# Ledger of designs, part 295: peptides against a protein of PDB entry 7PB4

Target 1, 105 residues: chain A of PDB entry 7PB4
Amino acid sequence: KMLNIKEYKEKLLSTLGEFLEDHFPLPDRSVKKKKKNIQESSVNLITLHEMLEILINRLFDVPHDPYVKISDSFWPPYVELLLRNGIALRHPEDPTRIRLEAFHQ
Target 2, 218 residues: chain B of PDB entry 7PB4
Amino acid sequence: DALQMAVGYFEKGPIKASQNKDKTLEKHLKTVENVAWKNGLASEEIDILLNIALSGKFGNAVNTRILKCMIPATVISEDSVVKAVSWLCVGKCSGSTKVLFYRWLVAMFDFIDRKEQINLLYGFFFASLQDDALCPYVCHLLYLLTKKENVKPFRVRKLLDLQAKMGMQPHLQALLSLYKFFAPALISVSLPVRKKIYFKNSENLWKTALLAVKQRNR

## One batch from the design tools (peptide; made by RFdiffusion4, then SolubleMPNN)

Design b2_p24_7_s1 (from b2_p24_7, 10 letters changed)
Fold by OpenDDE base, seed 2:
Structure b2_p24_7_s1 (fold): chain B 105 residues (1-105), chain C 218 residues (1-218), chain A 24 residues (1-24)
Amino acid sequence: as target 1 above (105 residues)
Amino acid sequence: as target 2 above (218 residues)
Amino acid sequence: MAEQQLRLLVEELVILEAELRELE
């Protein structure tokens, strides 16, 4: 039973990842080329799927401190999207930290 | 041919220079509609047009008309359906388009070539049960998709909560009965034994078209 | 509407994860 659930979860996450990529694609690197001076911050932006995985894992792995520090790999529009929709919450004292909403509680 | 030109128009978008954009759009839309209802569309044509209908590239009226004519000649690609579901998540389509899509998905379910990837979207479809407008159609879809591995305690709780909120709806009862079949220990509630599982909107907009497709593929 | 669907999807994932953790 547990193995089947895990396999289902993995498959679901994979399919949903593709779904999220199609609906909320990262901006193509090509847009940044026009402004010369923006340091090609070689920061590899993560997908919305990866961001959600990080947040979900933190919520369950560290339930007493479920907050994740916003890194440069977090695309700002995704962070805003999650906050605006009540999917994530900003830490009250540290605006650089966000947590996933505990929908299971 | 006229169909290729029409599909190409929707794929590439309106050429800037046409003063009669609306007339051109209507012409191509009618071409697609005529071919779809008479002969059905190829899987490749459905792939292109279904994505366009859900992408928000055109207005709601156009998207609705495109979606209504997504009638297969033979099969629908599972990949097209997965892509379409992905567009639902982007939310560029209207609520009415979403309802129409789920109706279409149920109606065309047997014409989809594979179900493996669609089955992986089970959780997404299940989450859509909370939408009152989608609920009847999602229940029907889930009834077609549900396997034993999908029947989990948390989903049972959600269905029972939904039943408490909405009452004993036939579509919800049908899904709960299936859940009880797969996992009787999870559902202690006595469900009325219905001899016929009836989903209210089984009369799809495509009834005549589906009969024609089945006749052509025999 | 898309954003609302995203919320519902994430909610479902969180609930599923919670169930998995309870079974471990």
Scores: peptide ipSAE 0.642, ipTM 0.454, DockQ to the pose 0.350; fails the geometry check
Fold by OpenDDE base, seed 4:
Structure b2_p24_7_s1 (fold): chain B 105 residues (1-105), chain C 218 residues (1-218), chain A 24 residues (1-24)
Amino acid sequence: as target 1 above (105 residues)
Amino acid sequence: as target 2 above (218 residues)
Amino acid sequence: MAEQQLRLLVEELVILEAELRELE
């Protein structure tokens, strides 16, 4: 049973990865050049996949404080995407912290 | 069952011929209250009763009691909330009922099944910031609802105007901090970094009930 | 449609993760 669940999880992660690449890719660095107002933040943005991994791990590793601080590596549109779809929740007292929805509870 | 009879009474209204209208009303209110606090209410029951509480069908005391017991067993339908907001626009409910509704909406926010239609009502909620009695609770609601797309220059100006009028209130500070997070270019003013954002009455009237609901749904 | 599917995928992943951790 455990092996089957692990295999299924791996398949799901692969599917999710492909899905995220197709539908929610990071903006090409090339597009940043033309719109003058985007401050060239030298900050490396993480993928939505990496962001979700961080959030999932925090949810299970620290269930009493499942919130992650939004860093400069978090692309704001991804944060909004997660919030508007009910995938993530904002901390009630700190707008710079978000948690994953506890779908298992 | 007793709950269905009570809900039916509120939906259909009092039968004209009953001499004991007040006793019957009280009996049904107590039934709804007892079930709501013990087990929560089904989404359908909340839909009916929430509509009644805001329609002006009953007096303010009754409406207040109904609204206080709008505790979900599992979820609240977004459609019920949209309907409720529509009643606020009609203006048949008291100011105290409006305040209670916004408090309820904040308290029950996580139990609402969807937020898409509620997000479309952002402008309506934002307009309610001008009401001094509603302002603290509306700020809290907007803190929960605000997306980057909602952060517009005219709304920033309105918030700053409110700040100028009311001073730097904790609830305004919370909302402004969120606005600055989404659109730092629109807010040139340095906001004090607060480690904790405190909304007025963060301890809602339903704290105990919500804990019980969460425990039952585990 | 894509955003709805994202939620479903994440929900399923969270459920699976919970099951795995219960079995460890």
Scores: peptide ipSAE 0.639, ipTM 0.440, DockQ to the pose 0.333
Fold by OpenDDE base, seed 5:
Structure b2_p24_7_s1 (fold): chain B 105 residues (1-105), chain C 218 residues (1-218), chain A 24 residues (1-24)
Amino acid sequence: as target 1 above (105 residues)
Amino acid sequence: as target 2 above (218 residues)
Amino acid sequence: MAEQQLRLLVEELVILEAELRELE
């Protein structure tokens, strides 16, 4: 049973990865290069997949404080996407912290 | 059904009915209240009753009681909220009813089925910040609604002007902190790092009812 | 449509993760 669930999880992660690449890709770094004056914020943005992984892990690893601090690596449109769709919730006292919705509860 | 009869009475009932004189009105109002607090109301019932409460068809006391029992069984239709906001523009409801509506809207925000049309009303809600009685609740609503696209220079200026006028209010600081998060370049002023965002009346009138709704819809 | 599908995928993933952790 555990092996079957693991295999299914892997398949789902693969499907999610492909889905995210198709529908929610990061903006090409190349578009920022043409507008000269915006300082190349050297901040490596993480993928939506990586962001979700962080949020899921935090939800289960620290269930009493499942909130993640939004870093500069979090692309703001992804944060808004998750919040708008009820996938994530903003901390009521700290707008820089978000949690994943506890769908299992 | 007793609830259907009650809703029908409010929909078709007399214009400008007074609660103090009408035993029938009181009976139907109690029926709605009892069902709403026990089981919640269907989206269709909320649609009808919410519009009635804000239309000015009944007196302020009746409208207040109706609005207080706008508790969903499952969801609230976004269309109902949009219609309700349209009544705010007509100005037939009292200031106290407007305050109660914004409190209700914040409390029930997660139970609204969609947010696309509500998000288009962002400018309307933002304009209501100028009302001192509404400002705390509107800030909370905007805290829930604000997207990066909403954070514009003219709105930042208005918020800073409000802060200059009203002082460093916790609800205004919460909204400004969110604005700074989305657009740090627009807010040059160092906002005090408040560890705790406090919105007035976080203990909403519906706390117990909302817990019950969440339990039923699990 | 894509945003709704995203929610469903994440929901399913969270449920699966919960099941795995209970077995672990």
Scores: peptide ipSAE 0.642, ipTM 0.442, DockQ to the pose 0.342
Fold by OpenDDE base, seed 1:
Order: sequence, then structure tokens, then C-alpha cells
Structure b2_p24_7_s1 (fold): chain B 105 residues (1-105), chain C 218 residues (1-218), chain A 24 residues (1-24)
Amino acid sequence: as target 1 above (105 residues)
Amino acid sequence: as target 2 above (218 residues)
Amino acid sequence: MAEQQLRLLVEELVILEAELRELE
């Protein structure tokens, strides 16, 4: 049973990864619009997949404080996407923190 | 079923011929209250009763009691909330009823099945910030609803003007902090880093009921 | 809609993760 669940989880993760790449890709860095002076803070944006992984891990690893601080690596549209769809919840006292919805509770 | 009869009474209204209209009303109201607090109400029952409470069909005392027992068994339909907001626009409910509704909306926010239509009402809710009695609760609601797309220069200006008028209220500060998070370029003012956002605990009226709902749905 | 499907996928993943954690 455990093996079957693990295999299914892996399959689901793969499916999710492909789905996210197809429907919710990061914006291509390629729009080098020439405006020189804006210090391109080279903030490496993480994928939505990586963001979800962080949120899921936090939910289970620290169930008493399942909130993740929104970093500069979090693409704002992804944060909004998760919040809009009820996948994530904002901390009631700190707008810079979000948690994954506890779908298993 | 006693609950069905009670809901039906509120929906159809009092039959003219009953000599003891007040006793009948109280009986049905108690039935709804008892079921709502014990088990919660079905989404359909909430749809009916919420509309009744805001339509002005009954007096303010009755409407208040109905609103206080709008406790879901599982979920609240977004459509019910949209309809309720439409009644607020008609203006047949008292100011106290409006306050109670916004408190209810904040308290029950997580139990609403969808948020898409509610999000479209953002502008309506934002306009209600001008009401001093509603402002704390509306700020809390907007805090829950606000997306980057909602953060516009004119809304920032309105919030800052409101802050200038009312002072640095915790609920306004919470909303402004969220606005600054989404659009830091629009808010040049240094907001005091409050470690804790404080909203009036709107859920206090339903705290025990909400705990029970969460336990039943686990 | 893609967004609805995303929610369902994440929900399922969370449920599976919970089940796995209970079995360890």
C-alpha cells in the first residue's frame, strides 16, 4: 500500500510539473528591455512547482506554524494565483506570510 | 421537519389568520437558532434566511437574530453572499444589520465555497470604507480579498485620506501594509512596522459555532 | 479551467502526503 501511494505521488508530481510548465510558466527573462538603470536585482524567481513544494513541506514539517515568508523569489502572480484559488491562505496578522490550505484536515 | 417548517414560515411570511403571530414567530426562530448552533444550516437554508434577514421583510430584532444564526453546516454559497450584498444596496436594512453582516462575512469567509464573484464586488466594499461604523470590518474583508490588481493609485489615495481623517487605525494600517506589499511604489510613506496586524475579532460572536463546524468537517 | 485543475492537483498531493506521513 505504501509503495503504491509513493508511486502514485511520484506520478502526480510529474503530472503537476508538466501541468505547471504548460499553464503557469515563469515569464521569460528575455524581455531585456534596454532601460539601463534599473538595478536588475537578479532575484532568481522560483517556479510554481518549487513554491508549492516549499509550502507543502512547511505544512507537514511545522504544523504548528505552517506559514512561509514570502521572499523576493516568489513571483507575485503565483502568490496571487494560490491565494485566489484557495490553495494558500494569508497569515491573519502578517501579510508577508502564507500557508498552504490543510486539505487533509 | 421542524426546521423546514420554520424556514418555510420565514420564506412565505406569516399567514394573516394566526392570532398568535408573535408566538409562532418566536417558535420558528428558536427552531432555526437551535439547529444552526447545534448542527449548522444547509447552504440552501442559509440562502433563504440570509436573503430574508437583509430584505427588510421582518423587523430589525428578528433580522439580527436570523443573521446571528447563519452558521453553515459545511459551506455557504457565494451566490447567497452576492444576493445579500445586493440587498445592502437597496438600503432596507438598518446600519446595525449592515455591521453585523460584514462581521458575519468576515467570520464565515473561509466557509464560502467560491470567491470569484465576491472579488468582483471589491469596489463596492471599498466604497463602504467611508462608513465609520463599517470601516473596521470592511478593512478586514478587503485584507482578505485584496489582490495586486486591486491596488490602484486612487484607492491608495483614498486610504491615505481616510487615515488622515481617522488617524492611524490598526485596521487601516493592516490594509495599507498589504497594499504596500503588492505595490511598494504607490506607498512612499513609511508605515510603522507593526509586527501584529490587529483586526477587531469579528468571529467572537460565532467562535464556539465555528469551532464546532471545523470539528464536524474534519 | 487550468486554475481549478491546479487546486485539485494540489489537494490530492496534500492528501497523499498526509497518508504517507501516517504510514511512516
Scores: peptide ipSAE 0.639, ipTM 0.484, DockQ to the pose 0.336

Design b2_p24_7_s2 (from b2_p24_7, 10 letters changed)
Fold by OpenDDE base, seed 2:
Structure b2_p24_7_s2 (fold): chain B 105 residues (1-105), chain C 218 residues (1-218), chain A 24 residues (1-24)
Amino acid sequence: as target 1 above (105 residues)
Amino acid sequence: as target 2 above (218 residues)
Amino acid sequence: MKEQLLRLMVQELVELTAELKKLE
């Protein structure tokens, strides 16, 4: 039973990864910096898949404080996407922290 | 090969602003239709054309015709189906195209090579039960996909709520009966024991084509 | 609709993760 669930989870993760690559890709770095002043923030943006993994892991690793601090590696449109669709919640007192929504009704 | 040229046209799009764009499109569409109904399409051709039909690259009329001719020669790749479902979520296809897709998916279910990834989309299909136009076909699909692990209390509640809203529909009863089989403790309601599970519109648009496919693969 | 699918997939992933943790 446990093996079956693990295999199913792995397959779901794979399917999710493919889905995210197809429908929610990171912007290509190749958009020529026309305007000089956008500091090439050398910040490596993480994928939406990686962001979700971080949020899920935090939910289970630290259930009493399931909030993740938004880093510069978090692409703002992804954060907004998660918040807007009720996948993530912003901390009521700290707007720089988000958690995965508790789907267990 | 005429078929390769037709598939290439749909994949790459029209190269030149030819004044005869519509005639060229119709020619290629007829080529695909003729081959699909006579011989079926290869898995690779279905992969390409199915994605095109659901991507919104062409108009609804063209997409509908493409989808209607997604008849396999042998098998359909599970990956093609997963990609197709992902396109349904993007909302670039019409409601009629969605209905047709679910009808197609049910009709072609046995020709899909694997079901492991499709089973992972169970939650997505289940959510589509709320669409009245999709509900009969989604119930049929879920009947084919449902495993014991999919039968959860929250899904039982949703099905019962749906039954309360729309009445005791045969397709919904069939799905509920399956749920009760897997998890009798979750469904306290006495369901009529139907000897024959009947899904409305089991007569698919592809009945003749499916018979031909089965004959070729024997 | 793609966002709805995303939510559903994440929800299922969370549920599976929770179930696995209960079995550990």
Scores: peptide ipSAE 0.577, ipTM 0.558, DockQ to the pose 0.592
Fold by OpenDDE base, seed 1:
Structure b2_p24_7_s2 (fold): chain B 105 residues (1-105), chain C 218 residues (1-218), chain A 24 residues (1-24)
Amino acid sequence: as target 1 above (105 residues)
Amino acid sequence: as target 2 above (218 residues)
Amino acid sequence: MKEQLLRLMVQELVELTAELKKLE
């Protein structure tokens, strides 16, 4: 039973990964906007898949504080996407922290 | 090969410089149609063309014609179906295209090589029951996909609510009967024992083609 | 609809993860 669930989870992750790559890809860095002065903070943006993994892991690893701090690696449109669709919740007192929504309610 | 050229045309798109774009499009579309109905298409060809049909790259008329000729020679890749479903979510295809896709999916269900990933999309298909145009075909699809683990109390409630709204539709009744089979404790309502599960199979656009495919694979 | 599918997939993933954690 456990093996079957693991396999199913892996398949779901794979399907999710493909889905995210197709429909929610990161913007290509190639938009060379010519504006000189903004320090190219070479912040490596993470994929939406990676972001979801972080949120899910935090939910199970630290259930009493399931919030993740929004880093510079979090692409703002992804954060907004998750919040708008009820997949994530913003911390009521700290807008820089988000958690995965508790779907069991 | 004429088929390879046709598939390549749809994949790469029309070259801007062709004065007779419509004639070229029609030529390639006819090539695909002829091969599909005569011999069926390879899984790779279906993968490419199915993606194109649902991507919104071409107009609705072209997409409809492509979908109608998505007839396998042997098998359809599950990955192709998953990709196709993902395109349904992007909203670039018409409502009629969505209906046709679900009809196609039901018709071709036995020719899909695997069902594991499709089963993971159960919740997505179930959510599509709310669309009145899709509901009959989605019920049929869910009837084919439903396992005991999919039968949850909240889904039972949704089906009963849908029945209350739409009446006792044969397709909905079939799905509810299956749910009762897997989880009799969740469905207290006496369902009429319909001896024959009646999905409107009468309008299978691919009936003749499917018979031919089965004969070739025997 | 893509957002709805995303939500559903995430929900299922969470449920599966929870089930696995109960079995460990």
Scores: peptide ipSAE 0.584, ipTM 0.546, DockQ to the pose 0.577
Fold by OpenDDE base, seed 5:
Structure b2_p24_7_s2 (fold): chain B 105 residues (1-105), chain C 218 residues (1-218), chain A 24 residues (1-24)
Amino acid sequence: as target 1 above (105 residues)
Amino acid sequence: as target 2 above (218 residues)
Amino acid sequence: MKEQLLRLMVQELVELTAELKKLE
């Protein structure tokens, strides 16, 4: 039973990864070149897949404090996407922290 | 190969149809249609063309024609279907294209090589039940996909609510009957024992083609 | 609709992860 669940999870992760790459890709780095004044913050943006992985892992690794601090690697549109669609919640007292939504069964 | 040239055109071809481009487009489209109906398409060709049909790269008329000729020679890759469903979510396709896709998916269901990833999309399909135009075909698809593990209390409630709104539709009744079979404790309502499950004949568009595919693969 | 699919996929991942942790 455990093996089947693991395999299923892996397949789902793979499917999600492909879905995210197709429909929610990071903006091409090429757009940054033209506007001179945007401080080349060398911050490597993480994919939405990676962001979700972090949020899911935090939920299970630290269930009493499932919040993740929003870093500079978090692309703001992804954060907004997750919040707007009820996938993530912002911490009530700290807007710099988000958690994965508790999906009530 | 004429088919390879046609597929290549759709994959790499110009997005903006100029007048001279329409003749070329029509030529390639006819090539794909002819091969698909005569011999079926390889899984790789289905993968490419199905994605193109749902991506919004071309107009609705072209997309509809491509989708109608997504007839497999042997099998359809599950990955192609998953990708196609992902395109449905982007909302670039028309409502009519969505309906056609679900009809296609039901008709071609047995030719899909694997169902594991498609089963993961169960929740997405279930959510599409709320669309009145899609509901009959989605019910049929869900009837094919539903496992005991998919039958949850919240889904039962949603189906019953939908029945209350839409009335006792044959396709909805079929799905509810299946749900009751898997989880009788969740459905307290006496469902009429229908001896025959009736879905809209989604297969009618491809009936002849499907028979030909089955004959070739025997 | 793409966002809805995303939500559903994430929900399933969470459920599966929870189930795995219970078995662990």
Scores: peptide ipSAE 0.583, ipTM 0.557, DockQ to the pose 0.572
Fold by OpenDDE base, seed 3:
Structure b2_p24_7_s2 (fold): chain B 105 residues (1-105), chain C 218 residues (1-218), chain A 24 residues (1-24)
Amino acid sequence: as target 1 above (105 residues)
Amino acid sequence: as target 2 above (218 residues)
Amino acid sequence: MKEQLLRLMVQELVELTAELKKLE
């Protein structure tokens, strides 16, 4: 039974990955080298898939503190997407932390 | 060949600002239609054209015609179906196109090579039950997809609520009966013992085409 | 919309993960 659930989960992850690639891709790093000295922190943005994985893992690994710190690798539109659609919640006291919505009771 | 050129046209879009854009479109559409109904389409061709039909790249009339000719030569790739379903959410497709897609999906269900990924979309299909136009076809699809693990208390409640609103529809009763089969403890209501499961399949737009496909693949 | 499908997929993943954790 456990094996079957794992396999099913893996398949779902694969399907999700494909879906995200098609419909929620990262913006093309048009590195327009604008010359200005702003330390464009070349922070590598993570995919929405990776972001979701982090959030899901945190929810189950640390259920008493399921919040993840928003890093520079989190593309702001993805964060907004998750929050707007009730997939994630912002920490009530720390706006820099988000958690996955507890869909399971 | 003519089919490859037609598929390429739909995939890449009209290249030349030709004054005859509409004539060219019609030509390629007819090519696809002719091949599809005569011989069926390869899985790769269906993959491309199905996505185009649901993406909103073309007008509703064109999308409808493309979708109507999504007839397989042999098999339909599950991946194509998954992509298509995703377009239902994202896309600018009309309500009529959505209905047609679900009809198509039910009609072509046996020709889909695998069902594992489609089964993962169960929740999405179930959520579409609330659409009155889609409900009969979604029930049929869910009847084909439902496994014991899909039968959850909240879904049972939703189905019963839907029945309360819509009445005892044959398609809904069929799905509920299946749910009761998998999880009798979740459905306390007495369901009428129906000897025959009835889905409106007699008016399948693809009946003749499907018969031909089955004959070719024997 | 596409966001609804995303939510449903994530919900399913969470449910499956929860079930797995109960079996561990």
Scores: peptide ipSAE 0.582, ipTM 0.561, DockQ to the pose 0.594

